# Peptides against a protein of PDB entry 4Y8H, part 38

Target 1, 196 residues: chain A of PDB entry 4Y8H
Amino acid sequence: TSIMAVTFKDGVILGADSRTTTGAYIANRVTDKLTRVHDKIWCCRSGSAADTQAIADIVQYHLELYTSQYGTPSTETAASVFKELCYENKDNLTAGIIVAGYDDKNKGEVYTIPLGGSVHKLPYAIAGSGSTFIYGYCDKNFRENMSKEETVDFIKHSLSQAIKWDGSSGGVIRMVVLTAAGVERLIFYPDEYEQL

## One batch from the design tools (peptide; aimed at target 1 R45 S46 A49)

Design b2_p27_4 (made by RFdiffusion4)
Pose (drawn by RFdiffusion4):
Structure b2_p27_4 (pose): chain A 196 residues (1-196), chain P 27 residues (1-27)
Amino acid sequence: as target 1 above (196 residues)
Amino acid sequence: SMEEKVQEKIDETMEALKEAGASNEMI
């Protein structure tokens, strides 16, 4: 997989490829790796498809119950629920998860949760097997408080390279935009991003 | 309670994953 989340002026954008692998075989070329756990708290999933789906479903359930009793959870709270599941079950899980959300007070936030269940709050985060190939590119090109269009381009160009080099990444590039204006789903096809 | 409900759902899901074994699909 190739996945990333990026904070910017108005909030945060999540991005991902759409490839599911079963060996070298592409079990699903149009996978949706960007997953809602609350209206404006989403995650990017990497690693085991089964593990990350099971985790996201539990987290969505916890945050729905949290909302019924205490109102809207913070992005930090959502990341903490993911961590509790990933850390406490670290021996049995293969889940690399990026948590991103929008709060009116806190604006855009990104938390990355690598394999061991540790939590890292970052301006942007990249993960998945394809992310190794774009550490150099992303570190060179990321800046804080980018516009929506600049952030879409940064993600598009970054994942385009990760897909180019990583055989375990491909298909379409999916993005989810999180701002005070609501939630926007974006999709970019190979004929557009390949020749960038 | 909410905590008990969440815990039950966690236990059942983790046990199902343990019984199913390693996934053949990765993302």

Design b2_p27_4_s1 (made by RFdiffusion4, then SolubleMPNN; from b2_p27_4, 14 letters changed)
Fold by OpenDDE base, seed 5:
Structure b2_p27_4_s1 (fold): chain B 196 residues (1-196), chain A 27 residues (1-27)
Amino acid sequence: as target 1 above (196 residues)
Amino acid sequence: SMEEEYKKLVEEKMEALKKAGPSKLFV
């Protein structure tokens, strides 16, 4: 898996590959690793497919209840719920999650929750087995307040590099753009990004 | 209460995962 979320001028963009594995082998299955937990709060999932989906389902339910009582939750609130679930159940879960969201007050925010259930707020985050190969690239090329197009390109190039070197990453690159204007889903196929 | 409902949901989901055993698919 290669996942990332990047804050930019107008909000935040999440990105992910789609490869699914079973043990050391590639499964004949494409997974959408970008999961909605609220209108403009999404997450990137890595680790156990079942574990991460269950966590996301719980968070989505929690945020629905929250919204009915208190209004739209902040991205920080969502990250806190993820953190509690991951930390309290860390002995039974294999989950690495990046939470990203947009609201008018805080704009785009990114929270990374690695194995163990710690939480870290960052301007951008990378995770998954492929992330190891792109720390240097991301550090060199990330800039604050990029345009949408620049950020899409940054994520596309980053994930492309991760996929090149990580056998557990591949397939399509999906992105979700969260801004004041709404939610936009993007998809890029191997023929598009392998040449980068 | 809503809090009790949430706790119940969490417990049920986590118990189901435990019963399912080791993960077959990874992302």
Scores: peptide ipSAE 0.500, ipTM 0.904, DockQ to the pose 0.862; fails the geometry check
OpenDDE base, seeds 1, 2, 3, 4: peptide ipSAE 0.497, 0.472, 0.498, 0.494; ipTM 0.906, 0.900, 0.905, 0.904; seeds 1, 2, 3, 4 fail the geometry check

Design b2_p27_4_s2 (made by RFdiffusion4, then SolubleMPNN; from b2_p27_4, 13 letters changed)
Fold by OpenDDE base, seed 5:
Structure b2_p27_4_s2 (fold): chain B 196 residues (1-196), chain A 27 residues (1-27)
Amino acid sequence: as target 1 above (196 residues)
Amino acid sequence: SIEEKVKELIEKKMEELKKAGPSKLFV
């Protein structure tokens, strides 16, 4: 898996590959690793497919109840719920999660929750087995307040590099753009990004 | 309460995961 989320001028963009594995083998299955937990709060999932989906389902339910009673939750609130679930159940779960969201007050925010259930707020985050190969690239090329197009290109190039070197990453690159204007889903196919 | 409902859901999901055994698929 290669996943990332990047804050930019107008909000935040999440990105992910789609490869699914079973043990050391590639499964004949394409997974959408970008999961909605609220209108403009999404997450990137890595680790156990079942575990991460269960966690996301719980958070989504929590945030629905929260919204009905208190109004729209902040991205920080969502990250806190993820953190509690991952930390309290760390002995039974294999989950690495990046939480990203947009609201008018805080704009785009990114929280990374690695194995163990710690939480870290960052301007951008990378995770998954493929992330190891792109720390240097991301550090050199990330800039604050990029345009949407610049950020899409940054994520596309980053994930492309991760996929090149990580056998557990591949397939399509999906992105979710969260801004004041709404939610936009993007998809890029191997023929598009392998040449980068 | 919301907290109680969430706790119940957590317990249910964790029990389901336990019954399912080790994860076959990874992302």
Scores: peptide ipSAE 0.436, ipTM 0.856, DockQ to the pose 0.842; fails the geometry check
OpenDDE base, seeds 1, 2, 3, 4: peptide ipSAE 0.433, 0.383, 0.424, 0.404; ipTM 0.859, 0.827, 0.844, 0.834; seeds 1, 2, 3, 4 fail the geometry check

Design b2_p27_4_s3 (made by RFdiffusion4, then SolubleMPNN; from b2_p27_4, 14 letters changed)
Fold by OpenDDE base, seed 5:
Structure b2_p27_4_s3 (fold): chain B 196 residues (1-196), chain A 27 residues (1-27)
Amino acid sequence: as target 1 above (196 residues)
Amino acid sequence: SMEKEYQELVEKTMKKLKEAGPSKLFV
């Protein structure tokens, strides 16, 4: 898996590959690793498919209840719920999560929750087995307050490099753009990003 | 309470995951 989320001028963009594995082999399955937990709060998932989906389902339920009582939750609140689930159950879960969201007050925010259930707020985050290959590239090329187009290109190039070197990553690159204007889903196919 | 309902869901879900054993699919 190769996943990332990047804050930019107008919000945040999440990105992910779609490869699914079973043990050391590629499964004949394409997974959407970008999961909605609230209107403008999404997450990237890595690790156990079952574990990460269950966690996301619980968080989505929690945030729905929260909304009914208190109004729209912050991205920080969502990250806190993920953190509690991952930390309290770390002995039984294999889950790496990146939480990203947009609201008018805080704009785009990114929280990374690696194995173990710690939480870190960052301007951008990368995770999954493919992330190990692109730390240097991302550090060199990330800039604060990029445009939407610049951020899409940054994520596309980053994930392309991760996929190139990580056998556990591949398929399509999906993105979710979260801004004041709403939610936009993007998809890029191998014939496009492999040429970068 | 809503909090109790949430905690019950968490406990039930985590129990099911544990009982299911090792994951067959990874992302």
Scores: peptide ipSAE 0.582, ipTM 0.936, DockQ to the pose 0.867; fails the geometry check
OpenDDE base, seeds 1, 2, 3, 4: peptide ipSAE 0.579, 0.552, 0.571, 0.567; ipTM 0.937, 0.932, 0.934, 0.935; seeds 1, 2, 3, 4 fail the geometry check

Design b2_p27_4_s4 (made by RFdiffusion4, then SolubleMPNN; from b2_p27_4, 12 letters changed)
Fold by OpenDDE base, seed 1:
Structure b2_p27_4_s4 (fold): chain B 196 residues (1-196), chain A 27 residues (1-27)
Amino acid sequence: as target 1 above (196 residues)
Amino acid sequence: SMEEEYQKKVEETMAKLKEAGPSKLFV
């Protein structure tokens, strides 16, 4: 898996590959690793497919309940719920999560929750087995307050490189753009990114 | 309460996860 989330001028963009593995083998399954937990709060998932889906389901439910009583939750609130679940169940879960969201007050925010259940707020985050190959690239090329187009390109190039080197990453690159204007899903196919 | 409902959801989901055994699929 190669996943990332990047804050930019107008909000935040999440990105992910779609490859699924079973042990050391590639599974013939495409997975959407970008999961909605609220209208403008999403997560990137890495690790156990079942574990990460379960966590996301619980968080989604929590945020639904929260919304009914208190209104729209913050991204920080969502990250806190993820963190709690991951930390309290760390002995039973294999999950790496990036939480990203947009609201008018806080704009785009990114929280990374690696294995073990710590939480870190960052301007951008990368995770998954493919992330190890692109730390240098991302550090070199990330800029604050990029345009949407620049950010899409940054994510596309980053994930393309991750996919190139990580056998556990591949397929399509999906993105979710979260801004004041709403939610936008993007998809890029191998022919669009392999040449980058 | 909201907290009780949430905890119930957590318990039920985690129980199902445990019953399913080790995950065979990874992302």
Scores: peptide ipSAE 0.574, ipTM 0.940, DockQ to the pose 0.852; fails the geometry check
OpenDDE base, seeds 2, 3, 4, 5: peptide ipSAE 0.536, 0.564, 0.571, 0.561; ipTM 0.931, 0.935, 0.938, 0.933; seeds 2, 3, 4, 5 fail the geometry check

Design b2_p27_5 (made by RFdiffusion4)
Pose (drawn by RFdiffusion4):
Structure b2_p27_5 (pose): chain A 196 residues (1-196), chain P 27 residues (1-27)
Amino acid sequence: as target 1 above (196 residues)
Amino acid sequence: LVDDSSRWDPMEEFKEEEMKKVEEKFE
């Protein structure tokens, strides 16, 4: 997997490849790793497909119940629910999850939750096996308060490289845009991003 | 993502058990 989330001027963008692996075999070339847990709180999933789906379903359920009793949860609250599940079940889970959301007060936020269940709030986050190959590129090219177009390009170029080197990443690049304007789904095909 | 067909059943059971706890909390 190759996944990332990036905060910018108007909010946050999540991005991911679409490859699911069963050994060296590509079980699914068009996977959607970017998953809604609330209207404007989404996550990027990496690690075990089963674990991360089970976790995301539980978190969506918790936040739906939270919304019914107390209104819209913050992105920090969503990340805390993910952490509680990942930390308390750390022996049985293989889940690297990035949580990203948009609040009108807080604008865009990114929380990354690596294997042990720790929580890290960051301007941007990268994860998944392919992310190792782009630590150098992303650290060199990220800046705060980028525009929407600049952020789409940063993610497109970053995941293009992670897919190029990581055999466990590939297919299409999917992105989800989170702003006060709503939710936008973007997709980029190999013929476009490969030759970047 | 890593897909493992034997991994899906224990994860469905785990999810059900955790959803019951979340339901009880919001009762």

Design b2_p27_5_s2 (made by RFdiffusion4, then SolubleMPNN; from b2_p27_5, 14 letters changed)
Fold by OpenDDE base, seed 5:
Structure b2_p27_5_s2 (fold): chain B 196 residues (1-196), chain A 27 residues (1-27)
Amino acid sequence: as target 1 above (196 residues)
Amino acid sequence: MSYDPSKIEPAKKWKEEQKKKVEEKFA
């Protein structure tokens, strides 16, 4: 898996590959690793498909009940719910999560929750087995307050490099753009990003 | 992303238990 989330001028963009593995083999199954937990709060998932989906489902349910009583939750609140679940179940669940969201007060925010259930707020985050290959590239090329187009290109190039070197990453690159204007889903195919 | 069929049923059971906890928190 190669996943990332990047804050930019107008909000935040999440990105992920789609490859699914079973043991040492690449599975035909394609996974959408970008998962909605609230209108403008999404997550990137790595690790166990079953475990991470279960966690995301519980967070979504939690935020639905939260909204009914208290109104729209902040991205920080969502990250806190993820953190609690991941920490309390760290011995029986395999989950690496990046939480990203947008609201008018806080704009785009990114929280990374690695195995173990710690939480870290960052301007951008990368995770998954492919992330080890692109820490240097991302550090060199990330800039604060990029445009939407610049951020899409940054994520596309980053994930392309991760996929190039990580056998557990591949397929399509999916993105979710969260801004004041709403939610936009993007998809890029190998014939495009492999040439970068 | 790792697909392990042996984790499907345990995850479902876990999710049901967690839903109850969430409901209790907001009751």
Scores: peptide ipSAE 0.736, ipTM 0.971, DockQ to the pose 0.852
OpenDDE base, seeds 1, 2, 3, 4: peptide ipSAE 0.731, 0.731, 0.733, 0.732; ipTM 0.970, 0.970, 0.970, 0.970

Design b2_p27_5_s3 (made by RFdiffusion4, then SolubleMPNN; from b2_p27_5, 16 letters changed)
Fold by OpenDDE base, seed 5:
Structure b2_p27_5_s3 (fold): chain B 196 residues (1-196), chain A 27 residues (1-27)
Amino acid sequence: as target 1 above (196 residues)
Amino acid sequence: LSFDPEKIEPAKKWKEKQLKKVEKKFS
């Protein structure tokens, strides 16, 4: 898996590959690793498909009930719910989560929750088995307050490099753009990003 | 993401337990 989320001028963009593995083998199953937990709060998933889907479902339900009583939750609140689940069950879960969201007050925010259940707020985050290959590239090329187009290109190039070196990453690159204007889903195919 | 068939049922049971806890928290 190669996943990332990047804050930019107008909000935040999440990105992910789509490869699924079974043990040491590549599965023909394609998964959407970008998961909605609220209107403008999404997450990237790495690790166990079963564990991370369960976590996301629980958080989504939690935020639905939260909204009914208290109004729209902040991205920080969502990250806190993820943290609680991951930390309290760290011995039984294999999950790496990046939480990203947008609201008018805080704009785009990114929280990374690695295995173990710690939480870290960052301008951008990368995770998954492919992330180890692109720390250097991302550090050199990330800039604060990029445009939407610049950020899409940054994520596309980053994940393309991760996929080149990580056998557990591949397939399509999916992105979710969260801004004041709404939610936009993007998809890029190998014939495009392999040429970068 | 890894697809592990042996984790499917445990994850489902765990999720159901957690959902009940969430409901109780907001009751």
Scores: peptide ipSAE 0.787, ipTM 0.978, DockQ to the pose 0.879
OpenDDE base, seeds 1, 2, 3, 4: peptide ipSAE 0.168, 0.784, 0.783, 0.782; ipTM 0.724, 0.978, 0.977, 0.977; seed 1 fails the geometry check

Design b2_p27_5_s4 (made by RFdiffusion4, then SolubleMPNN; from b2_p27_5, 12 letters changed)
Fold by OpenDDE base, seed 2:
Structure b2_p27_5_s4 (fold): chain B 196 residues (1-196), chain A 27 residues (1-27)
Amino acid sequence: as target 1 above (196 residues)
Amino acid sequence: LSYDESKIKPAEEFKEKKLKEVEEKFS
């Protein structure tokens, strides 16, 4: 898996590959690793498909009930719910989660929750087995307050490199753009990103 | 993202348990 979320001037963009593995083998299944937990709060999933799907479903329901009583939750609130689930059940879960969201007050925010269940707020985050290959690239190329187009390109190039070197990553690159204007889903196929 | 069929049932049971806890929290 190669996943990332990047804050930019107008919000935040999540990105992910789509490859699924079974043990050490590549599975034919193509998965959507970008998962909605609220209108403008999404997450990137790594680790166990079953565990992370369960976690996301729980968080989604939590945020639905939260909304009914208190109004739209903040991204920080969503990250806190993820953190509690991951930390309190860390012995039984294999989950790496990046939470990203947009609201008018806080704009785009990214929270990374690695396997241990800690939470870290960052301007951008990368995770998954493919991320190990692109820490250097991302550190050198990330900039604060990029445009949408610059951010899409940054994510596309980053994930392309991760996929190139990580056998557990591949397929299509999916992105979700969260801004004041709404939610936009993007998809890029190998014939495009492999040429980068 | 790894697919392990043996983890499906435990994850579903975990989810059902936690969903009930969420309902109770907001009741």
Scores: peptide ipSAE 0.781, ipTM 0.977, DockQ to the pose 0.899
OpenDDE base, seeds 1, 3, 4, 5: peptide ipSAE 0.778, 0.781, 0.778, 0.772; ipTM 0.976, 0.977, 0.976, 0.976

Design b2_p27_6 (made by RFdiffusion4)
Pose (drawn by RFdiffusion4):
Structure b2_p27_6 (pose): chain A 196 residues (1-196), chain P 27 residues (1-27)
Amino acid sequence: as target 1 above (196 residues)
Amino acid sequence: SLDFIREEDTELAERAAEMAEAGEEVL
């Protein structure tokens, strides 16, 4: 997989490829790796498809119950629930999860949760097997407080390269935009991003 | 801290590759 989340002026954008792998076989070329756990708290999933789906479903359940009793959870709270599940079950899980959300007070936030269940709050985060190939590119090209269009381009160009080099990444590029204006789903096809 | 994160990602990729070779679906 190739996944990333990026904070910017108006909030945060999540991005991912759409490839699911069963060996070298592409079990699903149009996978949706960007998953809602609350209205404006979403995650990017990498690693085991089964593990990350099971985790996301539980987290969505906890946050729905949290909302019923205490109102809207913070993005930090959502990341904490993911961590509790990933850390306490580290021996049995293969889940690399990036958590991203929008709060009116806190604006855009990104938390990355690598394999061991540790939590890292970052301006942007990249993960998945394809992310190794774009550490150099992303570190060179990321800046804080980018516009929506600049952030879409940064993600598009970054994942385009990760897909180019990583055989375990491909298909379409999916993005989810999180701002005070609501939630926007974006999709970019190979004929557009390949020749960038 | 960044190096640690990237190492954890490498270990995740390796595990996911092994699971994929065993016939499981991975992302």

Design b2_p27_6_s1 (made by RFdiffusion4, then SolubleMPNN; from b2_p27_6, 13 letters changed)
Fold by OpenDDE base, seed 1:
Structure b2_p27_6_s1 (fold): chain B 196 residues (1-196), chain A 27 residues (1-27)
Amino acid sequence: as target 1 above (196 residues)
Amino acid sequence: MMEEIRKENEELAAKSAALAAAGEEVL
């Protein structure tokens, strides 16, 4: 897996590859590593497919309840729910989560929740087995307040590099763009990103 | 702090590989 979320001038973009692994089988198919938990709050998933899906389902439920009582939750609130689940169950979970969301007050925000269940707010986060190959690239090329197009390119190049070196990453690159204007879903196929 | 996050990400990758080898689907 190669996943990332990047804040930019107008919001935040999540990105992920689509490869899954089971035993010796590698699946190069569209997989939902970018999961919606609220209209403009999404997460990137790494680790156990079952564990991370269960966590996301529970968070979605809690955020729905929150909305009914208090209105739209902040991204920080969502990250807190993820943290509680991941930390409290860390001995029985194999999960890494990046939470990203947009609201008019806080704009784009990113929170990373690694295996231990800690939570860290960052301008951008990368995770998954592929992330180990692109720390240097991301550190060098990330800039604050990029345009949408610059951010898409940054994510596409980053994930392309991760996929190039990580046997556990591949397939399509999916992105979700969260801004004041709404939610936009992007997809890039190997024919495009392998040329980068 | 970033080094700690990176270390945990690497640990997660290793654990995920072990789960996959045991027959679970991993991302």
Scores: peptide ipSAE 0.739, ipTM 0.966, DockQ to the pose 0.887; fails the geometry check
OpenDDE base, seeds 2, 3, 4, 5: peptide ipSAE 0.726, 0.726, 0.729, 0.728; ipTM 0.958, 0.959, 0.960, 0.959; seeds 2, 3, 4, 5 fail the geometry check

Design b2_p27_6_s2 (made by RFdiffusion4, then SolubleMPNN; from b2_p27_6, 12 letters changed)
Fold by OpenDDE base, seed 1:
Structure b2_p27_6_s2 (fold): chain B 196 residues (1-196), chain A 27 residues (1-27)
Amino acid sequence: as target 1 above (196 residues)
Amino acid sequence: MKEEIREENKELAAKSRELAAAGEEVL
């Protein structure tokens, strides 16, 4: 897996590859590593498909309940729910989560929750087995307050590099753009990103 | 990126490979 979320001028963009692994079999499935937990709060998933799906489902439910009582949750609130679940169950979970969301007050925010269940607010986050290959690239090329197009390009190039070197990453690159204007889904195919 | 996060991501990747080898689906 190669996943990332990047804050930019107008919000946040999540990105992921689509490869899954079971045993010795590599599948380029249309696996939803980018999962909605609220209208403009999404997550990137790494690790056990079952564990991360269960966590995301629980968070989605909690955020729906929260919304009914208190109104739209912040991205920080969502990250806190993820943290609680991941930290409390860390001994029984194989999960890494990047939470990303947009609201009018806080704009785009990114929270990474690695295996230990800690939470870190960052301008951008990368995770998955492919992330090890692109720390240097991302640190060099990330800029704060990029345009949408610059951010899409940054994510596309970053994930392309991760996929190039990580055998557990591949397939299509999916992105979700969260802004005041709404939610936009993007997809890029191997023929497009392998040439970068 | 904090070194602690990079280390945990590396550990997660290793554990994920183990789960996959055991027949679980991993991302």
Scores: peptide ipSAE 0.746, ipTM 0.968, DockQ to the pose 0.842; fails the geometry check
OpenDDE base, seeds 2, 3, 4, 5: peptide ipSAE 0.741, 0.746, 0.743, 0.746; ipTM 0.967, 0.968, 0.967, 0.968; seeds 2, 3, 4, 5 fail the geometry check

Design b2_p27_6_s3 (made by RFdiffusion4, then SolubleMPNN; from b2_p27_6, 12 letters changed)
Fold by OpenDDE base, seed 1:
Structure b2_p27_6_s3 (fold): chain B 196 residues (1-196), chain A 27 residues (1-27)
Amino acid sequence: as target 1 above (196 residues)
Amino acid sequence: SMEELRKENEELAAKSAELAAAGEEVL
């Protein structure tokens, strides 16, 4: 897996590869590693497919309940729910989650929740087995307040490099753009990003 | 720290590989 979320001038973009692995078997099918938990709050998933799906389902339920009682939750609230689940159940989970969301008050925000269940608010986050190959690239090329196009290119190039070196990453690159204008889904195929 | 986060990401990758080897689907 190679996943990331990047804040930019107009909001936040999540990105992921689509490869799934079981033993020595690799499937280059479209796997949903970008999961909606609220209209403009999404997450990137790494680790156990079952564990991360269960966590996301529970968070989605809690945010639906929250919305019915208090209105639209903040990204921080969503991250708090993820954190409580991941930290309190850390001995029984193999999960890494990046939470990203947009609202008019806080703009784009990113929270990363690694295996231990801690929570870290960052301008951008990367995770998954492929992330280990691109820390240097991301540190060098990330800038705050990029345009949408610059951010898409940054994520595309970053994930392309991660996929190039990580045998557990591949397939399509999927992105979700969260801004005041709404939600946009993007997809990039190997024939395009392998040439970068 | 960022170094600690990177280390935890590597640990997660290793654990995920173990689960995959045991027959579980991993991302």
Scores: peptide ipSAE 0.711, ipTM 0.958, DockQ to the pose 0.869; fails the geometry check
OpenDDE base, seeds 2, 3, 4, 5: peptide ipSAE 0.701, 0.709, 0.704, 0.707; ipTM 0.956, 0.958, 0.956, 0.957; seeds 2, 3, 4, 5 fail the geometry check

Design b2_p27_6_s4 (made by RFdiffusion4, then SolubleMPNN; from b2_p27_6, 13 letters changed)
Fold by OpenDDE base, seed 1:
Structure b2_p27_6_s4 (fold): chain B 196 residues (1-196), chain A 27 residues (1-27)
Amino acid sequence: as target 1 above (196 residues)
Amino acid sequence: MMEEIRRENEELAAKSRELAAAGEEVL
């Protein structure tokens, strides 16, 4: 897996490859590692498919309940729910989560929750087995307050590099753009990013 | 802090490979 979320001037963009792996490698299965937990709060998933799906489902339910009682949750609130689940169950989970969301007050926010269940608010986060290959690239190329187009390009190039070197990453690159204007899903195919 | 995140991501990757080898689906 190669996943990332990047804050930019108008909000946040999540990005992911689509490859899943088993012992009998599912090389080109298209999976959605970008999972909605609220209208403008999404997550990137890495690790056990079952574990991360369960966590996301629970969070989604909690945020729905929260909304009914208190109104739209903040991204920080969502990250807190993820953190609670990941940390409290860390001995039984193989999961890494990036939480990203947009609201008018806080704009785009990114929280990364690695294996140990800690939570870190960052301007951008990368994770998954492919992230190992792109720390240097991302550090060199990330800029704060990029445009949507610049951010899409940054994510596309970053994930392309991760996919190039990580056998556990591949397929399509999916993105979710969260802004005041709403939610936009993007998809880029190998022919579009392998040349980068 | 970034080094800690990196180390945990690497550990997660290793554990994920083990799960995959055991027949579980991993991302």
Scores: peptide ipSAE 0.733, ipTM 0.960, DockQ to the pose 0.862; fails the geometry check
OpenDDE base, seeds 2, 3, 4, 5: peptide ipSAE 0.726, 0.732, 0.730, 0.732; ipTM 0.958, 0.959, 0.959, 0.960; seeds 2, 3, 4, 5 fail the geometry check

